# Peptides against a protein of PDB entry 3LCN: the designs that were tried, part 7

Target 1, 96 residues: chain A of PDB entry 3LCN
Amino acid sequence: QYTENLKVIVAEKLAGIPNFNEDIKYVAEYIVLLIVNGGTVESVVDELASLFDSVSRDTLANVVQTAFFALEALQQGESAENIVSKIRMMNAQSLG

## One batch from the design tools (peptide; made by RFdiffusion4, then SolubleMPNN)

Design b1_p9_6_s4 (from b1_p9_6 with R4K E7K)
Fold by OpenDDE base, seed 1:
Structure b1_p9_6_s4 (fold): chain B 96 residues (1-96), chain A 9 residues (1-9)
Amino acid sequence: as target 1 above (96 residues)
Amino acid sequence: LKEKIEKLK
């Protein structure tokens, strides 16, 4: 259940990237798979940077770190809905 | 990307 909720959360974060011309659902799924298979912030960012050169490394790092924090939050008992709401508000502020 | 995803599943 955590992985499915995390996909939704990461997708919400990716939706905040301006001019991101990729399938958000697939990218979110890929990020989650990399994380649950033992990826680190650095290794996941490196992988994404190799695939999406149109997005800054800092933006990618922000997305990936958000995913790791969200996973921790889910494990600590926070609801996916609450996390998504926070991310939606963060997206409205600034990203990219 | 889809191919990469399938490899990790």
Scores: peptide ipSAE 0.586, ipTM 0.946, DockQ to the pose 0.925
Fold by OpenDDE base, seed 4:
Parts: C-alpha cells; structure tokens; sequence
Structure b1_p9_6_s4 (fold): chain B 96 residues (1-96), chain A 9 residues (1-9)
C-alpha cells in the first residue's frame, strides 16, 4: 500500500496553495482516504469544492489529479522523495 | 473535517 507516501505527496502539493488556511496534514489525509475508498477525480474535487470555496475548482482539480498521478508513479516504482521534489519545483513556479 | 476523516477510517 502507498497511502502513507501519498499523504506526504499530497501535503506537499497543498502547501503550494497560497493563503490556504487549513491543516495541510488533515486535508491530505482526507484526500487520500477519499481516493482509497473509491473516489474519482470528479467526486473528490466535488467534495473538496464543497468544503473549501476559497480555493478555485481548477486548483483543487490540479491537486487531486496530482494525487492520482502520484499513486500511479509510486506503483510504477518511482520514489516518494522524487515525486515530492517534482512537486516542490512546480510549487516554486507558482500555483493559483 | 476531523469527523469526516474518522468516518472513512
């Protein structure tokens, strides 16, 4: 299982959202739980949008899709550290 | 949110 690594990865992605006043670790945990319980990109985005209306739907979709891609990457053998590094670089290039 | 998380665990 990759849930713990995925939580770290999603947390890194969430940290790139400017002025996001939520517990990043808890939100990351929630996203991962939704995914492992059968959530889709659309259903998870819908759930997050209902909770965090201060974040654009596009930004939320970007976070969620990153989680799904990261899960696939982990399954294909990429390290969590490498994935986190990529996300950190993307965050530095700015996230809306 | 905490409550929602606990429901999914």
Amino acid sequence: as target 1 above (96 residues)
Amino acid sequence: LKEKIEKLK
Scores: peptide ipSAE 0.582, ipTM 0.945, DockQ to the pose 0.923
Fold by OpenDDE base, seed 2:
Structure b1_p9_6_s4 (fold): chain B 96 residues (1-96), chain A 9 residues (1-9)
Amino acid sequence: as target 1 above (96 residues)
Amino acid sequence: LKEKIEKLK
């Protein structure tokens, strides 16, 4: 349940990256899989940076950190809907 | 990417 919600959350975050020319659902799934398989912020960022050189490491780090924080929030009882809403508001401000 | 995902499932 957490993994599926996290995929939705990460997809929302990725959607805020301007001119990101990748399948958002696949990238979100990949990030979540890396995390649940023991990835750290550093290792996941390194992996993504090797694949998507058109996105800055800082932007990727922001996405990955958001994923880890979102996972913690889900585990603490916050709804996926609330987390998505927060991210959507952040995206409307700026990203990338 | 699809191939990488399948390897992690």
Scores: peptide ipSAE 0.584, ipTM 0.945, DockQ to the pose 0.922
Fold by OpenDDE base, seed 3:
Structure b1_p9_6_s4 (fold): chain B 96 residues (1-96), chain A 9 residues (1-9)
Amino acid sequence: as target 1 above (96 residues)
Amino acid sequence: LKEKIEKLK
């Protein structure tokens, strides 16, 4: 199963959010748990938006969509290391 | 958040 790799990937994405004061590891775990329990992009974004009003809905949507894309990439055979590297580069460029 | 995570496990 890809849940552990997905947690690492989501944590990397969350680390790119400026002024985010939550525990990154716990938020990443929560997002992955929501997804594997049948969450959709819409339902997961709604949940996160209700918890973290300091982060824009668009930013949260970007994080969640990245998680779903990463899960598909893992299932198609892409390595977690490659995905993390891509996200790290994206974070360095900007995350609004 | 800790409570929510425990509920989903």
Scores: peptide ipSAE 0.579, ipTM 0.945, DockQ to the pose 0.868

Design b1_p9_7_s4 (from b1_p9_7 with R1K E7K)
Fold by OpenDDE base, seed 2:
Structure b1_p9_7_s4 (fold): chain B 96 residues (1-96), chain A 9 residues (1-9)
Amino acid sequence: as target 1 above (96 residues)
Amino acid sequence: KIEELKKKL
């Protein structure tokens, strides 16, 4: 349940990246798989940076850290819907 | 599955 919710959350975060030219669903799934298989912020960022040279390392780090914070929030009982709403608001602020 | 995803990206 957490992994599926986390995929949705990460996808919402990725959707806020301007000019991101990748399949958001696939990238979100990949990030979640890396995390649940023992990845750290550093190791996941390193992996993503090796694949996507069009996205800055800082942007990737922001996405990955958001995923880890979201996973913690889910484990603490926050709903996926609330987390998605927060990210959507952050995306809107970044685009505005 | 990760390797499969790598090929799709």
Scores: peptide ipSAE 0.074, ipTM 0.766, DockQ to the pose 0.756
Fold by OpenDDE base, seed 5:
Structure b1_p9_7_s4 (fold): chain B 96 residues (1-96), chain A 9 residues (1-9)
Amino acid sequence: as target 1 above (96 residues)
Amino acid sequence: KIEELKKKL
């Protein structure tokens, strides 16, 4: 249910990171697995920071916080499509 | 599953 939608949402957020040379689908899946297994923003960021030196801690924190906000939005009834659209717009604005 | 993904990254 929410897990698959969250993977898509996180993948969209990761796609906005410039020069990120990792498999977006796998990283998104990993982030979601960490969250559903009880991860916090801090613990997930710590894990990602240990794996990806090329991405700043602030950028990783932004990705993880977005995931938690998206999960809350899904639980409140917002559609995955709507959330993805918002993230896509934010990605475009940050790259401009 | 998580450990498997770590190997793929």
Scores: peptide ipSAE 0.074, ipTM 0.766, DockQ to the pose 0.742
Fold by OpenDDE base, seed 1:
Structure b1_p9_7_s4 (fold): chain B 96 residues (1-96), chain A 9 residues (1-9)
Amino acid sequence: as target 1 above (96 residues)
Amino acid sequence: KIEELKKKL
């Protein structure tokens, strides 16, 4: 269930990136797969940067770090709904 | 699965 919740959370984060032309669902799924397969913030950012040169490395790092923090929050008992709500509020501020 | 996603992106 953590994997599916994390996909939703990462998708919400990606939705906050302006002018992002990739399929959000597929990118979110890809990020989660990389993380659960043992990726680190650095390795996942490197992979994403190699694929998406239209997004700054800092923005990608922000997305990936959010995913790792969200995973930890889920493991500590925070609800996915609460995490999504927080991200939605953060998206209302500036990203990218 | 990852390679499949790479093709979709």
Scores: peptide ipSAE 0.075, ipTM 0.768, DockQ to the pose 0.746
Fold by OpenDDE base, seed 3:
Structure b1_p9_7_s4 (fold): chain B 96 residues (1-96), chain A 9 residues (1-9)
Amino acid sequence: as target 1 above (96 residues)
Amino acid sequence: KIEELKKKL
């Protein structure tokens, strides 16, 4: 399964959020657990927004959508390393 | 596990 790779990918995405003071590993693990438990983009964003008022809803939505796209990419055969590299480059360009 | 993680956040 792809859960472990997805945790790494989501953690990389979270690392791009400026002034994010939460434990990135635990937040990434939580997002993945919500998704594999049947969460949708909407329901996961709603949950995260209720927990993290210091991060905009748009930023949270961007993280969650990235997770779903990454899961689809993994299922289609793209390597986790390639996905992480893409996200790292995106983070360097900026994440509001 | 979800409950455990929620407590750690």
Scores: peptide ipSAE 0.074, ipTM 0.767, DockQ to the pose 0.803

Design b1_p9_8_s2 (from b1_p9_8, 4 letters changed)
Fold by OpenDDE base, seed 1:
Structure b1_p9_8_s2 (fold): chain B 96 residues (1-96), chain A 9 residues (1-9)
Amino acid sequence: as target 1 above (96 residues)
Amino acid sequence: SLEDKIKSL
């Protein structure tokens, strides 16, 4: 039910990572797929770390945790637009 | 839990 909005949200988070060389839309889709198929924060991070060595494990963990929090927010009635706006603000404040 | 909610999607 929330998968499409979650993809947009995760993509926004990924867009804040400097020098990220992967296709953002594809990675966002994959993260959401892993989550809806029963992945945990740890298992999803492990999977991503095995595929992408150009991004630190801590950065990946931050992305995945954001996805889980966003899903909870969606379920509580917050709009995808509001969540995206918050992430965009966080991206602008992030350091490399 | 949040994980339980995810599994219910």
Scores: peptide ipSAE 0.022, ipTM 0.617, DockQ to the pose 0.048
Fold by OpenDDE base, seed 5:
Structure b1_p9_8_s2 (fold): chain B 96 residues (1-96), chain A 9 residues (1-9)
Amino acid sequence: as target 1 above (96 residues)
Amino acid sequence: SLEDKIKSL
């Protein structure tokens, strides 16, 4: 299963959000939980937006979409380390 | 797109 790797990946993405006031590990875990339980981008974003008002909906959508892309990459055989590296580069170039 | 960005890095 990819849950643990996905948590690490999502946490890396969240770490790129400036002035993030939520617990990164908690939010990453929750996102992965929602995804593995059949969540879609839309439903996960809706859930997160209702719980965490310190982050914009657009930023949340970006995080969630990244998670889905990462999951696909993992399933295609890409290593978590490579995905994390890519996200780290993206974090350096964007605000979330 | 974000997908393109992720895949391009």
Scores: peptide ipSAE 0.058, ipTM 0.693, DockQ to the pose 0.027
Fold by OpenDDE base, seed 4:
Structure b1_p9_8_s2 (fold): chain B 96 residues (1-96), chain A 9 residues (1-9)
Amino acid sequence: as target 1 above (96 residues)
Amino acid sequence: SLEDKIKSL
């Protein structure tokens, strides 16, 4: 139901990672696939870490957690456009 | 923090 919007959102988050060498669209699609098939933050991070050693586990965890928060936001009625805008701002600010 | 910003989504 929210898979296509979630793919766009996750792709935006991945686009903020410096020196990311993987296909963003493919990785975003895979993350969403794992989530809709019952993955947890921990299990999805474990899977991604086993596939991509060029990205730190902490960075992967940040991406995956963002995906789960975004999914909840979508379910609560927030638009995909708003969520993407927030992530884009976060990418630009580079502040925690 | 970054996490706080993420939670604000």
Scores: peptide ipSAE 0.054, ipTM 0.694, DockQ to the pose 0.030; fails the geometry check
Fold by OpenDDE base, seed 2:
Structure b1_p9_8_s2 (fold): chain B 96 residues (1-96), chain A 9 residues (1-9)
Amino acid sequence: as target 1 above (96 residues)
Amino acid sequence: SLEDKIKSL
């Protein structure tokens, strides 16, 4: 299912954030919940920013945008494993 | 750009 794969993908993206103080699994689950319930990049970022002040708004926007594009990639037939690998590589390179 | 890379997923 896209939902479960997206949780894994978002968690991988969050794991790349230095000094992230929140529970990765919890935040990933919440992001996916907001997306599947009709959230937009802007509305999801607004919600997250209101709850978590340890991460900049720009960083949150980067995570959320990644989630939306990952969902599109899944729907287009790309495997979750490939998407996770790409994100892991991006995290290691600190390209965010 | 980072956005371009994200879109390449």
Scores: peptide ipSAE 0.050, ipTM 0.688, DockQ to the pose 0.029; fails the geometry check

Design b1_p9_8_s3 (from b1_p9_8, 3 letters changed)
Fold by OpenDDE base, seed 2:
Structure b1_p9_8_s3 (fold): chain B 96 residues (1-96), chain A 9 residues (1-9)
Amino acid sequence: as target 1 above (96 residues)
Amino acid sequence: SLEDKIKAL
């Protein structure tokens, strides 16, 4: 039930990456797919790094970790809107 | 940590 909200959240995080050359919605969808199918931070990062070389592994790790933290926040009852707002503010200030 | 940053906002 958190899948669609998580896609929106991950997309917001990806939107903060400068010079990101991949389709944001596609990558967000793929990240969420990997997570809900049992992926870990490391395994998801490995998969993404093998597919996309336009961003650093560290940047990908930052995105994936954010996704896992966001999922936990959703499960704890925080609204998707609040999480998106936090990420948007972080994007405006700095990456990570 | 990243988690701390997110939760602090």
Scores: peptide ipSAE 0.066, ipTM 0.693, DockQ to the pose 0.027
Fold by OpenDDE base, seed 5:
Structure b1_p9_8_s3 (fold): chain B 96 residues (1-96), chain A 9 residues (1-9)
Amino acid sequence: as target 1 above (96 residues)
Amino acid sequence: SLEDKIKAL
């Protein structure tokens, strides 16, 4: 259940990246799979950076951290819809 | 930070 919700959440975050040249659904799915299989922020970023040249490492790190924070929020009972809304607001703001 | 933004919203 968290897996599918997290995919949606990560996809929303990826949708905020300008000139993103990769398939959003595929990348979101891959990120979630890496996290579910014990990946850390660092290891997932390293993996993504090695595969996708169109996105900076810092941008990838931002996406992955968002995923981990979202996962924690889901585990604490927050709805995926609420988290997506927060990410939309974040996408409209500067990083950090 | 990103974490602060996520928690604040």
Scores: peptide ipSAE 0.073, ipTM 0.702, DockQ to the pose 0.027
Fold by OpenDDE base, seed 1:
Structure b1_p9_8_s3 (fold): chain B 96 residues (1-96), chain A 9 residues (1-9)
Amino acid sequence: as target 1 above (96 residues)
Amino acid sequence: SLEDKIKAL
């Protein structure tokens, strides 16, 4: 139901990571896939950490937690555009 | 929980 919007949101979050060496759209798609198939924050982070060593576990955890919060926001009626805008602002304020 | 809601989708 919210899969496509969530992919866009997660991709925006990933785009804020400096020196990220992986394909953003692919990773975003994979995160959403894991979530909709019953993943938890811990299990999704474990999976991503096993596949991608270019980013820290803490950074991955931040991305995954953002995805879960975004899904709740979508369910509560917030638009994907508003969520993306918030993430873009957060990205601009974040340190590498 | 939020995670429970997601798993229910």
Scores: peptide ipSAE 0.023, ipTM 0.646, DockQ to the pose 0.047
Fold by OpenDDE base, seed 4:
Structure b1_p9_8_s3 (fold): chain B 96 residues (1-96), chain A 9 residues (1-9)
Amino acid sequence: as target 1 above (96 residues)
Amino acid sequence: SLEDKIKAL
């Protein structure tokens, strides 16, 4: 249940990256699989950076950290729809 | 920051 919601959430985050050339759904699925199999922020970022050189390491780190925060939020009772909505707003605003 | 906003999820 968390994994499927997390895939949707990560896909929304990836959709905010300009000029992203990879299949968003596939990359989101891969990130979630790495996390489920015990990956850390650092190890997942390292893996992604080795595969996708068209996106900066900082951007990848931001995506991965978002995934871990989202997972925690889901476990604390936040709805996937709410999390997706927040990420979509952040993507649109392009503000830190 | 963006990260602070993410932590607020």
Scores: peptide ipSAE 0.079, ipTM 0.699, DockQ to the pose 0.030; fails the geometry check

Design b1_p9_8_s4 (from b1_p9_8, 3 letters changed)
Fold by OpenDDE base, seed 4:
Structure b1_p9_8_s4 (fold): chain B 96 residues (1-96), chain A 9 residues (1-9)
Amino acid sequence: as target 1 above (96 residues)
Amino acid sequence: SLEDKIASL
């Protein structure tokens, strides 16, 4: 249940990246796969950076960290809909 | 900051 919700959440985060040239659904699925198989922020970022060069390492780290925070939020009872809404708002706002 | 926004999830 968490994995499917997390895929949706990560996809929303990826959708906020300008000039993203990869398949969002596939990348979101892969990030979740790596996390549920014991990946850390660092190891997941390393893997993604080796596969996708259209996005900076810092941007990938941003996405992956968001995924881990989202997973914690889900485990603490926050709804996937609320998390997606927060990410959508962040995507629409300037970084700061 | 960006980190604060992410942490608010």
Scores: peptide ipSAE 0.055, ipTM 0.702, DockQ to the pose 0.029
Fold by OpenDDE base, seed 5:
Structure b1_p9_8_s4 (fold): chain B 96 residues (1-96), chain A 9 residues (1-9)
Amino acid sequence: as target 1 above (96 residues)
Amino acid sequence: SLEDKIASL
């Protein structure tokens, strides 16, 4: 199981969102919880959008899709550190 | 795509 690493990865992605007004650890944990309990990109985005109106749906979708891609990468053997580094670079180049 | 972006970094 990659739960803890995925939390770190999602938190890194959330940290790249400008003016994010929610607890990053809380949101990251919640996203991972929803995913491991069978959530899809659509269902997780719907849930997050209903709870956090300070972030656009498109930004939330980007975060959630990143989480799913990260999970795939972890399952294929990529290290969490490498994934975090990639996301950090993306954060420096984009707003969400 | 986002997948391509992640993979390319």
Scores: peptide ipSAE 0.062, ipTM 0.709, DockQ to the pose 0.027
Fold by OpenDDE base, seed 1:
Structure b1_p9_8_s4 (fold): chain B 96 residues (1-96), chain A 9 residues (1-9)
Amino acid sequence: as target 1 above (96 residues)
Amino acid sequence: SLEDKIASL
């Protein structure tokens, strides 16, 4: 399915977080794992917040929500490359 | 904002 593409997308989103002290590939993989195993935005954020105190809960929520919408976009036929490009632009803009 | 980011996807 879309797990490998979603890992790349989530990793791109995490790369936009300043002073992020965790392994990006590891966290991206874990987020995708939780989502494909039935996690919700709230439950995934709760899990991540309990494991990683170097990032705020709000920042984690932003990442996780982006992952869910990226998954929906993939399912609707948008390419992973387009989604990654959009996230890269958002990272550069540093919008809240 | 998150809303703007969602709209951009």
Scores: peptide ipSAE 0.059, ipTM 0.712, DockQ to the pose 0.029; fails the geometry check
Fold by OpenDDE base, seed 2:
Structure b1_p9_8_s4 (fold): chain B 96 residues (1-96), chain A 9 residues (1-9)
Amino acid sequence: as target 1 above (96 residues)
Amino acid sequence: SLEDKIASL
């Protein structure tokens, strides 16, 4: 289902964050949990920011926004593999 | 930009 694919996608995004001190699988799972339970970008970012101080709010917002767009892409029929590939490419490049 | 990259998903 979308939830499992989204976990993989979010984990890939988190893996691109330098000096990330949290467990990637755990954080990815939690983000997806919040989203599927009706979270918005704002509410999910607020929750994550309250729990993790090792990552900036802007970085968290970037991850969460990516998750929401990835979910939309999945719903529109794009494969998880394609989305992961795009994120991996983004991780290898400077953000801008 | 990052926003453009995200939008490309």
Scores: peptide ipSAE 0.057, ipTM 0.705, DockQ to the pose 0.029; fails the geometry check

## One batch from the design tools (peptide; made by RFdiffusion4, then SolubleMPNN)

Design b1_p10_1_s1 (from b1_p10_1 with L3F L4M)
Fold by OpenDDE base, seed 2:
Structure b1_p10_1_s1 (fold): chain B 96 residues (1-96), chain A 10 residues (1-10)
Amino acid sequence: as target 1 above (96 residues)
Amino acid sequence: DPFMEKLLSL
């Protein structure tokens, strides 16, 4: 249940990236796969950077760090809907 | 750090 919710959450984060030209659902799925298979922020960013050159490494790091914090929030009992709403607000305020 | 503050708010 966490993996499916995390895919939705990561997709919402990716949707906030301007001029993103990759398939959002595909990238979100791949990020979650890497995380649940033991990836760290550094290793996941390295993998994504090797596959996608359309976004900066800093932007990828922003997305991946968001995913890890979202996963922690889910594990602590926060609803996916609430997390998605927060990310949508963050997107509207632009990426940090 | 604004970025970290936003992430911690999740």
Scores: peptide ipSAE 0.135, ipTM 0.729, DockQ to the pose 0.298
Fold by OpenDDE base, seed 4:
Structure b1_p10_1_s1 (fold): chain B 96 residues (1-96), chain A 10 residues (1-10)
Amino acid sequence: as target 1 above (96 residues)
Amino acid sequence: DPFMEKLLSL
């Protein structure tokens, strides 16, 4: 059940990227797939960077790091809704 | 690191 919640969370994070030209749900799904199959922050970022040259490596790293922290939060009992809310606030602050 | 601080607040 973490996978579906994590997809929603990652999608929210991706939605904060200005001029993002990829399908958010597709990318979120792929990130989660890589993570649940044993990917690390480094390996997932490397994979994404090889596929999406329109997004900086730093931006990708920000997304992936958020995903891993979100997964830990879910495992510790925090709700997906609460995590999404926090990310939404972070997105707003980043754009402000 | 302000970014890490934000992530840790999740």
Scores: peptide ipSAE 0.138, ipTM 0.735, DockQ to the pose 0.297
Fold by OpenDDE base, seed 1:
Structure b1_p10_1_s1 (fold): chain B 96 residues (1-96), chain A 10 residues (1-10)
Amino acid sequence: as target 1 above (96 residues)
Amino acid sequence: DPFMEKLLSL
């Protein structure tokens, strides 16, 4: 339940990255896989940075931090729809 | 930090 919703949420975050040259659904799935298997922010960022050169390390850290907070929100009972809406707003704000 | 405030609002 949480993993599928988190994939959608992380994909929304990735969609806000300009010039992102990777498959969004694949990267979102991989981030969630690493998190649910005990990854930390640092270890997940290290893994992603070793695989992808289209995104800066700072941007990857931003995505991963968002994923961890989104997971906490889901566990506290917030709907995936609400979280996606908030991230969409954040994406719009970061573009300005 | 504005970014952290946004994350905490999720």
Scores: peptide ipSAE 0.138, ipTM 0.735, DockQ to the pose 0.298
Fold by OpenDDE base, seed 3:
Structure b1_p10_1_s1 (fold): chain B 96 residues (1-96), chain A 10 residues (1-10)
Amino acid sequence: as target 1 above (96 residues)
Amino acid sequence: DPFMEKLLSL
């Protein structure tokens, strides 16, 4: 099961969002919950958008798609640590 | 890296 690793990965992605006012741990946990219960990119984004109006829909979509890509990477054998490192680098690039 | 390529497309 990749649930706990995915939570860490999603949290790292959320941490890169400027002026994010929501609880990162809570949002990451909720995203993973929706995914493991059969959510699609579209349905998860719709759910998040209905709950959090402080973040744009496009930003939410970016986070959710990252989660699905990360899940695929985990299934292909990449470590959670490597994925987190890549996301951290991308966060730094977007803020630079 | 295929993963990074996918992420960068977002």
Scores: peptide ipSAE 0.124, ipTM 0.731, DockQ to the pose 0.908

Design b1_p10_1_s2 (from b1_p10_1, 3 letters changed)
Fold by OpenDDE base, seed 1:
Structure b1_p10_1_s2 (fold): chain B 96 residues (1-96), chain A 10 residues (1-10)
Amino acid sequence: as target 1 above (96 residues)
Amino acid sequence: DPFMQKLLSL
């Protein structure tokens, strides 16, 4: 139900990662797929780390945690637009 | 943890 919005949200988070060398839309889609099929933070991070070497494990964990909290926000009725805006702000803050 | 507080604000 929330998969398409969550893909957009995760893509926004990935866009804040410097020197990210993977296709953002593909990675966002894969993260969402793993989450909605019962993945945990640990299992999703393990999977991503095994596939991609352009991002540190800590950075991957940050992305995945953000995705889980975003999913909770969507389920509580917050709009995808608001969540994207918040993540964009977080990206800007992390760059400083 | 400031990062966790930001996530909780979503």
Scores: peptide ipSAE 0.183, ipTM 0.783, DockQ to the pose 0.297; fails the geometry check
Fold by OpenDDE base, seed 4:
Structure b1_p10_1_s2 (fold): chain B 96 residues (1-96), chain A 10 residues (1-10)
Amino acid sequence: as target 1 above (96 residues)
Amino acid sequence: DPFMQKLLSL
């Protein structure tokens, strides 16, 4: 169940990236796939950077780091809805 | 780091 919730969370984070030209759901799914198969922040960022040259490495790192912290929050009992809400607020602050 | 602080608040 964590995987499905994490996909939603990562998708929300990706939605905050200006001029993002990739399929959000596809990228979110791929990030979660890499994480659940033992990826680290570094290895996942490296993989994404090799596939998506339209997004900066720093932006990708921001997304991946958020995913790992979100996963920890889920494991500690935080609801997906609450995490999504927090990310939405963060996105708004970043764009403001 | 303000970014890390935000992440830790999740």
Scores: peptide ipSAE 0.130, ipTM 0.731, DockQ to the pose 0.298
Fold by OpenDDE base, seed 3:
Parts: structure tokens; sequence; C-alpha cells
Structure b1_p10_1_s2 (fold): chain B 96 residues (1-96), chain A 10 residues (1-10)
């Protein structure tokens, strides 16, 4: 099961969002919950957008897309640590 | 394409 690793990965992605006012751990957990219960990119984004006004829909879509791609990477044998490192680098690039 | 770019980056 990739649930716990995916939570860590999504949390890292959320940590890169400027002026993010929500609880990172809670949001990451909720995203993973929706995904493992059959959510699609569209349905998960819709759910998050209805709950959180402080983040743009495009930003939410970016996070959710990353989660699905990370899940595929895990399934292909990529370690959670490697994925987290890559996301951290991507966060730094977007903030630089 | 931002979707494909994201996939390739991971």
Amino acid sequence: as target 1 above (96 residues)
Amino acid sequence: DPFMQKLLSL
C-alpha cells in the first residue's frame, strides 16, 4: 500500500504553495483519502475547491495531478524519498 | 504540456 508514502509526497507539494493557509497534513491526508476511494483528478479538485477558498482551482489541480503521477511512480518502483526530493526541487524552482 | 511535463519530472 502506498497510502502513507503518498501522504508525505502530497504534503511536500503543498508546502511549496505560497501563502497557504490550510493545515498541510490535513489536506494531504484528505487528498489521498479521496484518491484511494476512487476519486478522479476532476472530482478531487472539485471537492477541494468547495472546501478551500484560499487556494486557486489551478493550484489545487496542480497538486492533485502531482499526487496521481506520484502514485504511478511508486507503482513503477520509484522510492518515496526520491519522489519527495524531486518535488522539493520543483518547489524551489517555482519559488526562484 | 504541463501534465506530461509533470509526469516526466517525477
Scores: peptide ipSAE 0.133, ipTM 0.749, DockQ to the pose 0.300
Fold by OpenDDE base, seed 2:
Structure b1_p10_1_s2 (fold): chain B 96 residues (1-96), chain A 10 residues (1-10)
Amino acid sequence: as target 1 above (96 residues)
Amino acid sequence: DPFMQKLLSL
């Protein structure tokens, strides 16, 4: 039940990356798949870095860390809408 | 620290 919300959350985070030239929904879906199948921050970043060269490893790590934090927040009862709003604000601050 | 900031903000 968290997977679909997490996809939306990760997509929001990816949307904040300047000059991102990959399909946001595809990448968000893949990140969530890797996480729910036992991936760690390190292993998920390694996988993404092997597939996508358009973004830096540091940027990928930032996205993946956010995904894990968001998953923890969902599990603790925070609403997906609230998490998305926070990420949107973070994106705006990063672009400012 | 960006890592801690994310942890606290979500």
Scores: peptide ipSAE 0.138, ipTM 0.742, DockQ to the pose 0.299

